# Peptides against a protein of PDB entry 4Z5W, part 202

Target 1, 305 residues: chain A of PDB entry 4Z5W
Amino acid sequence: IPDVFLELNKLWYFSAQSNLFNGEMPRSLSNSRSISLLSLRNNTLSGQIYLNCSAMTNLTSLDLASNSFSGSIPSNLPNCLRLKTINFAKIKFIAQIPESFKNFQSLTSLSFSNSSIQNISSALEILQHCQNLKTLVLTLNFQKEELPSVPSLQFKNLKVLIIASCQLRGTVPQWLSNSPSLQLLDLSWNQLSGTIPPWLGSLNSLFYLDLSNNTFIGEIPHSLTSLQSLVSKENAVEEPSPDFPFFKKKNTNAGGLQYNQPSSFPPMIDLSYNSLNGSIWPEFGDLRQLHVLNLKNNNLSGNIP

## One batch from the design tools (peptide; made by RFdiffusion4, then SolubleMPNN)

Design b2_p27_5_s4 (from b2_p27_5, 10 letters changed)
Fold by OpenDDE base, seed 5:
Structure b2_p27_5_s4 (fold): chain B 305 residues (1-305), chain A 27 residues (1-27)
Amino acid sequence: as target 1 above (305 residues)
Amino acid sequence: SLKSLIKENNLQFSLSSGIESGYLTTE
């Protein structure tokens, strides 16, 4: 990308997504006072990510996903006082989340999907201080770590939590009960164990639950048959979607289904590929808004009600 | 009933093959 942005004092939106840009991010772009939305996703950009937050006072959205950036996560990003959305998916940082992110009050949506992030305990401890955080995607990180169950963790405004395919150990963390606005939970493709906790059924806004491909045991909590969002069509509050798409990745290299908004996900309960036992509750019939109920590859018995 | 929900609301219900399990990313 040519370093010509100094003269572009009215540049509000710059998208160079899915090109063949290489080299470092232009310094003039990193110092742009006018830019609000910056997307450089799916390029071959390299070097260290540097943004002059003191200059970039209008920056609200940053998508650098699927680039060859290296080095540390920019610790100064919380100084970008209007920065709401960050997509750093597929950037191999091999790092921990910076402590400075405790001060990231403007942050609403964060993705580090497949970014070689380490230390989930530190990550969650830091990110809980982001009071405006609504969407958190940490898929394909924290290899073989333990999902912390520290009850003091609090994500009060969290609506979308995705921590899939991390080989995480542990149980469904009780601190999620402190997120009453949770709409989407994906903890699939981990090594989570224990029972599915009944308090999950108290998450009245939860319309998408994926606990598939874990080692959960015991019965399906009856409380899941009373998930209010799946019983009645609550007007899905059109919440500001993250400026980045979601992808449902299937086992094969086939391109995942793209979802531009969390509200576009089909209402789903996926408990497949566990060791759950007991019967299928007849009261699953009350979930009139449910589109997908996947219970395959468990130890369930009895009749389909 | 769950059977009714499957028929009336086109609920995708699987105890066997058909529904592919996948996980969410932003990749």
Scores: peptide ipSAE 0.480, ipTM 0.922, DockQ to the pose 0.874
Fold by OpenDDE base, seed 3:
Structure b2_p27_5_s4 (fold): chain B 305 residues (1-305), chain A 27 residues (1-27)
Amino acid sequence: as target 1 above (305 residues)
Amino acid sequence: SLKSLIKENNLQFSLSSGIESGYLTTE
């Protein structure tokens, strides 16, 4: 991308998604005082990510996903006082989340999907200090690490948590019970074990639950039949969606379905590909808002009610 | 009943090969 953005004093939005741009990010763009929304997603940009947060006082959204950037995660991003959304998916950092992110109070949505992030314990310990964090995507990181179960972890405002395909060990962490506004939970394609905890049914805003492709045992918690968001329509909270799309990646190399907003996901319970036993609860019939119930490839018995 | 949801509300219920499992990303 040419270094010509210094003259563009009225540039508030720049989108150059899915082009053939290569080289480093222009310094004039990294120093733009006017830019609010910056998206360079799906290019071949390289080098170190650097943003002059003292100059970029209007920056609210940053999407650099699917580029060839290298080096460290920019530790100065918390100094961008209006920065709400960050998508760093598919940037291979091979790093931990910076300690400076404890001070990232403007942050509402963060994705590091497939970014070679390490140390999930440190990542969650840091990110719990982001009081406005609502969306967190950490898919395809932390390979074979243990999902921390530390009860002191608190994500009070968390609405979307996706930590899929990490080969994570451990159990469904009890600290998630401290997130009463949780709407979407994806912990699929891990090595999580134990029983599915009954307190998941107390998450009254939870309309999308994916625990598929794990090693869960025991019965399906009866409390899942009382998920209030799946019983009644009233809890469709129109919250500001993150400025980045989601993709449902299938096991087959077929292109994933794109979802522009979390509210566009079909209401779903997916418990498939586990070792769950017992019966299918008749009270699943009360979940009038449920679109998908996937219980395949378990040890369930009895009749379909 | 669950059977009623399947018939009346077009609930996608799978105990067999029909629903492909997948995970969410932002890439």
Scores: peptide ipSAE 0.485, ipTM 0.921, DockQ to the pose 0.843
Fold by OpenDDE base, seed 4:
Structure b2_p27_5_s4 (fold): chain B 305 residues (1-305), chain A 27 residues (1-27)
Amino acid sequence: as target 1 above (305 residues)
Amino acid sequence: SLKSLIKENNLQFSLSSGIESGYLTTE
């Protein structure tokens, strides 16, 4: 990308996504005072990510996903006082979340999907201090780590949590019960074990639950039949969506489905590919808003009620 | 009943086939 942005004193939005741009991010862009939304996703940009947060006072959204950036996660990003949305998906950092992110109060949506992030315990301990964090995507990281169950972890405003395909060990963490506004939980494609906790059914806003492809045992908790968001329509809170799309990656070579907003996800309970036993609760019939119930490849018995 | 929900609300229900499992990403 040419280094010509110094003269663009009125540049509010710059999108160069899905091009063939290579090399480093232009310094004039990294110093833009006017830019609010920056998307350079799906290019071949390289080098270290550097943003002059003291200059970039209007920056609200940053999408650098699917680029060839290298080096550390920029520790100065919390100094971008208006920065809300960050998409760093598919950037190979091979790093931990910077400690400076404890101060990232403007942060509302963060994705490190497939970014070679390490140390999930540290990541969650840091990110819990982001009081405005609503969307957290950590898919395809933390390979074979243990999902921390520390009850002190608090994500009070969390609405979307996706930590899929990490081969994570452990159980469904009780600290998630401290996220009463949780709408979407994807912990699929891990090595999570134990029983599915009944308190999940107390998450009144939870309309999308994916626990598929784990090692869960025991019965399906009856409390899932009382998920209020799946019983009644009235709880569809229109919420500010992150400025990045989501993709459902299927296990088959079939193309992934793109979802532009979490609200576009079909209301779903996916418990497939576990070791769950017992019967299917008749009260699943009360979930009038449920679009998908996937229970395949379990040890369930009895009849479909 | 769950059968009623499947019939009346077009619930996609799977015990064996039809619904592919997948995980969410932003890439």
Scores: peptide ipSAE 0.482, ipTM 0.922, DockQ to the pose 0.872
Fold by OpenDDE base, seed 2:
Structure b2_p27_5_s4 (fold): chain B 305 residues (1-305), chain A 27 residues (1-27)
Amino acid sequence: as target 1 above (305 residues)
Amino acid sequence: SLKSLIKENNLQFSLSSGIESGYLTTE
């Protein structure tokens, strides 16, 4: 990308997605006072990510996903006082989340999907201090680590949590019960064990639950048949969605479905590919808003009610 | 009943085949 942005004092939105841009991010762009939304997703940009947060006072959204950036995660990003959304997916950092992110009060949506992030315990301990954090995506990181179950962890405003395909060990963490506004939970494609906790059915806003491809045992909690968001059309308050899309990656090399907003996900319970036993509860018939119920490849018995 | 929900509300229900499980990403 040419370094020609110094004169663009009215540039509010810059999108150069899915091009063949290479080299470093232009310094004039890193110092833009006017830019609010910056998306350079799916290019071949390289070098270290640097943003002059003292100059970039209007920056609200940053998408640098699927680039060849190297080096450390920029520790100064919390100084970008209006920065709400960050997508750093598919950038190979090989790093931990910076301690400075404890001060990232403007942050509402964060993705490090497939970014070689390490130490999930430290990551969650840091990010719990982000009081405005609503969307957290940590898929394809933390390979074979243990999902922390520390009861002191609190994500009070969390709406979307995705920590899939990490080969994570442990159980469904009780600290998630402290997130009463949770709408979407994806912990699929891990090595999570134990029973599915009954308190998941108390998350009244939870409309999308994916616990598939784990090692869960025991019965399906009956409390899942009383999820209020799946019984009645609650007026889902249109919460501000993150400025980055989601993709459902299937095991088949077929292109993933793109979802621009979490509200576009079909209401779903996926418990497939576990070791769950017992019967299918008849009260699943009360979930009038449910679009997908996937229970395949379990040890369930009895009749379909 | 769950059978009623499958028939009346077009609930996608699977015990063996047809629904591919996939995980969510932003890439």
Scores: peptide ipSAE 0.479, ipTM 0.923, DockQ to the pose 0.870

Design b2_p27_6_s1 (from b2_p27_6, 18 letters changed)
Fold by OpenDDE base, seed 3:
Structure b2_p27_6_s1 (fold): chain B 305 residues (1-305), chain A 27 residues (1-27)
Amino acid sequence: as target 1 above (305 residues)
Amino acid sequence: LPSFITTDPPKGKPSKEFEKILEEFKK
């Protein structure tokens, strides 16, 4: 990308997605005072990510996903006082989240999906200090680590948590009960064990639950039949609106489906491919807003209601 | 195939539209 952006003093939005741009990010972009939305997603950009946060006073959204950047996660990003949304998906950092992110009060949406992030304990301990964090995506990281269950962890404003396909060990963490606004939880394709905790049914805004492809045992908590968001039509809930889309791989030969908003996901309970036993609760019939109930490949018995 | 949520963008085809925009700014 040519370093011509110094003359673009009115540039508010720059999107150069899905091109073949190589080399480093232009210094003129890294020093832009006018830019609010920067997306360079799906290029071949390389080098270290550097942003001059003292200059980039209008930066609100950053999407650098699927580039060939190297080095550490930029520790100075919390100094970008208006930066809300960060998409660093598919950047191979091979790093831990910087401690400076404890001070990232502007942060509302963060994705490190498939970014070779290490130390989930440190990551969650740091990110819990981000008081405005609503969306957190950590899929395809932390390979074979243990999901922390420390009750002191608090994500009070968390609406979307996705930590899929990490081969994580442990149980469904009790600290998630401190996230009463949680709408979407994906912990699928891990090695999580134990029972599914009854307190999940107390998350009144939870409309999407994926615990599939784990090693859960015991009965399905009856409290899941009382998920308020699935019983009644929610009024206009303030939805998390990250400036980056989500993708779900379907078993169909067609490309993964793109979801522009978390609300675009169908209301779902997926507990498939576990070792759950007992009966299917007939009270699942009370979940009038539920689109998908997947209980396939468990040890369930009794009558289908 | 594993079905889980990511934010990993699919490999898109390069858009030639941006090359034209850059040429206009060089004038």
Scores: peptide ipSAE 0.471, ipTM 0.825, DockQ to the pose 0.667
Fold by OpenDDE base, seed 5:
Order: C-alpha cells, then structure tokens, then sequence
Structure b2_p27_6_s1 (fold): chain B 305 residues (1-305), chain A 27 residues (1-27)
C-alpha cells in the first residue's frame, strides 16, 4: 500500500479487504486524522500494528483480520477515543490482552478469533471493564485453559458472547447470569462439564444457544422451555451489529456460511453431543420462534413429545 | 464436523478484478 494518505485529508472510509497487499501499514495511514473506518482484512500485511491514536481522532472501526502482522497487541488502542469495533481475527499474536484495555470505554465489539490469545482469566478480567462492550468473540484461543467462574466478573451490556473451540475446561460460568441482554451464546466445542444451569432460561433476550460438543450431564433445564425471545415474536430491534461478519464453519476446509449480523442466525438451541439424560420436555413446543432444536447424541430417554 | 461461530474470514481469493489492478500497480 503506497504511503500517500497524507494527501487524502478527507478520506473517511478505506476498505481494501481480500486483496494481496503486503508489507507494512503505511505510516501516513497510521496517522490519518480523517479516517473513520479502516478495513485491511484478508491481506498479507506484516510488521507491528501501530496506530497513532493522537492523530487518528476519527477512527471508529478497525478491521485488520487475517494478516501476517507480528509482535504485540497495540496497547495504545484505548487512546483512540472513538474506536468502537476491532477485528483482529486470525492474527497470530501469541499474547495476552493488554492491561490498558481496562480503559477502553469506546469499545463495543471485539474479535480475537483464532489469534493465539493466551490467559482467558486475564482477558475476561480486563474486558469486563469495557462498559460498552456488546460483542465479544474469542473462538479458537486459550487452548486447554479453564473458563473462569469468578462471580465478580460482570459484562452488563454483553449481547453476543462466542468462545467456541478452545478446549476450555470448567462449567457454564455463573457470571453470565449478570448479562441480562445476552442474545447469542456459543460455548460449543469445549470440554465444559457439570449441569446446564437453570438461570440460562431467565435470559429473556437469548435466541441462540450453542452448548454442543461438551461434557454436560444431567437433565435439560425446564427453564429453557420458557425463553421469552423464543416464545413470543418480540420485535427484534435491529441492534447495531459489529462492522465485521460472522462465519459458521461446518467443515475446516469449507467456506463457512457468512452472517452479516447476529440477528441473521436462526433461533436455535443446540445441546447436541453431550451426556444429557432425562426426557425431552413437551413444553419445547411452546417455543414458537425456535427454528433449530438439536438434542442429538445424548443419553435422553422417554417419549418424543 | 465441527460447527461453531468465528470471525476468521475464509481464505478469500482476491477478486479477479483486483488482481488486474494490482498487476497494473506493479508495473
């Protein structure tokens, strides 16, 4: 990418995603006062990620996903006072979340999916201080760590939480009960154990629940048959979606289905591939908005309602 | 087959149009 952005003093949006750009990010781009949305996703950019937050006062969205950047996560990003959305998926950091992110009050959406992030306990302890955080994606990190269950963790405004395919140990964390606005939860493809907690059914906005491919035991909580978002057509207020798409991978080699908004996911309860027992509650029939109920590969018994 | 949500973009091939533009810029 040429170092010509000094002359582009009115540049508001720069999208050069899914190209073959290589080398470092131009210094003039890292100092742009005008740019609001920057997307360089899916290139071969390299070097250290550096943004001059003192200069980049209009930066609201940053997508650098799937590049060959090296080094540390930029600790100065919280100084970008208007920065709301960050997509750092598939950047091999091999790092922890910077402590400075405790001060990241502008942050609304964050993805570190498949970015070799370490120490989930530290990450969640830091990110809970981001009071405006609504979307958090941490899939394919923290290999074989324990999902912290510390009751003091609080994500009050969290709407989308995705921590899939981390081989995480532990239980469904009780601190999630403090997230009453949670709409989408994906904890699939971990090594989570224990019972599915009944308080999940109290999350009135929860329309997408994936707990598949874990080691959960016991009965399906009856409270899941009372999930308000699945009983009644609440007018899903189109909430501001992250500026980055989601992908549901069915195969490691296949292009996943792209979902541009969390609301584009079908209403779903997936509890498949666990060790759940007991009966299927007939009251699942009350979930008139439910599109997918997946209970396969469990130890369920009795009659199919 | 594993089915989970990620924001990891699939390896998109650059559009053929953009490959042409890049080849023109390399000249």
Amino acid sequence: as target 1 above (305 residues)
Amino acid sequence: LPSFITTDPPKGKPSKEFEKILEEFKK
Scores: peptide ipSAE 0.456, ipTM 0.803, DockQ to the pose 0.420
Fold by OpenDDE base, seed 4:
Structure b2_p27_6_s1 (fold): chain B 305 residues (1-305), chain A 27 residues (1-27)
Amino acid sequence: as target 1 above (305 residues)
Amino acid sequence: LPSFITTDPPKGKPSKEFEKILEEFKK
């Protein structure tokens, strides 16, 4: 990428996605005063990520996903006072979330999916201070760590939480009950154990629940049959619109489905591939908005309603 | 087969989402 961005004083949007750009990010780009939306996703950019936040005063969205960047997560990003959306998916950081992210008040959407992030306890402890954080994606990190259950953790405004395929141990954390605006929860493909907590059914905005491929035991909480978002259409789910797409990995050669918004996910309860027992509640029939109910590969018994 | 949500784009799929976000802000 040429180092000519200082000449582009009116450049509000720069997208160079899915090209073959290599080398380091141009210094002029890292100092652009005009850029609001920056996407360099799916290139071969390398070096350390550096942004001059004092210069980049208009930066609102940053997508550097799927590049060959190395080094530390830029600790100065919280100084980018308008920066709302960050996609750092598939950047091999091999790092912890910087402590400075405690002050990241502008942050609304963050993805570190498949970025070799370590120490989930520290990550969540830091990120809980991001008061405007609505979307958090941490899939494919924290290999074999324990999902913290510390009740003091609080994500008040969290709408989308995705921590899939981390081989995480532990239970469904009680601190999630402090996120009443939660709409989408994906904790699939972990090693989570215990029972599915009944308080999940109190999350009135929860329309997408994936707890599949864990080691959950006990009965399906009856409270899941009363998820308000799945009973009635009326809850205009304020759509968290992160500036980065979601993908549901289908291991089929047909490529993953792209979802541009969390609301584009079909309403779903997936509890498949656990050790759940008991009956399928007939009251699942009351969930008129539910598109997918997946309970396969459990120890369920009784009648299918 | 493993199916979970990520923001890691599948190999070979261009993410068009950034284009859509731009269209929404231009409205």
Scores: peptide ipSAE 0.460, ipTM 0.815, DockQ to the pose 0.310; fails the geometry check
Fold by OpenDDE base, seed 1:
Structure b2_p27_6_s1 (fold): chain B 305 residues (1-305), chain A 27 residues (1-27)
Amino acid sequence: as target 1 above (305 residues)
Amino acid sequence: LPSFITTDPPKGKPSKEFEKILEEFKK
């Protein structure tokens, strides 16, 4: 990418996604005062990520996902006072989340999916201070760590939490009960154990629950048959709209599906591939908005309602 | 196959249209 962005003093949006750009991010781009939306996703850009937050006062969205950047996570990003959305998926940082992110009050959507992030306890302890954080994606990180269950953790405004495929140990954390606006929870493909807590059914906005491929035991909480978002459409909550898409691989040889918004996911309860026992509650029939109920590969017994 | 949500973008093809724009800025 040529270093000509100084001349583009009115550049508000720059998208160069899915190109063959290599080398470092141009210094003039890192100092752009006008740019609000920057997307360089899916290139071969390299070097350290550096943004002059003092210059980039209009920056609201940053998508650098799937590049060959190296080094640490830029600790100065919280100084970009208007920066709301960050997509750092598939950048191999091999790092912890910077302590400075405690001050990241503008942050609404963050993805570190598949970015070799370490220390989930520190990450969550830091990110809980981001009061405006609505979407958090931490999939494919924290390999074999323990998901902290510290009740003091609080993500009050969290709407989308995805921490899948981390081989995380532990239980469904009680601190999630402090996230009443939670709409989408994916904790699939971990090593989580214990019982599924009944308080999950109190999350009135929860329309997508994936706890599949864990080691959960006990009965399915009856309270899941009363998830309000799945009973009626009347409680349609404000949708989080991150500036980056989501992807879900299908079990078929077909490529991953792209979901531009969380609402594009079908309403789902997936508890498959656990060690759950007891009966399938007939009251799952009350979940008229539910599109997918997946309970396969458990130890369930009794009659199918 | 593992089926979970990510934000990992698939490999895309380069936009020829964007290449033209960049060439214009090199002038």
Scores: peptide ipSAE 0.486, ipTM 0.825, DockQ to the pose 0.656

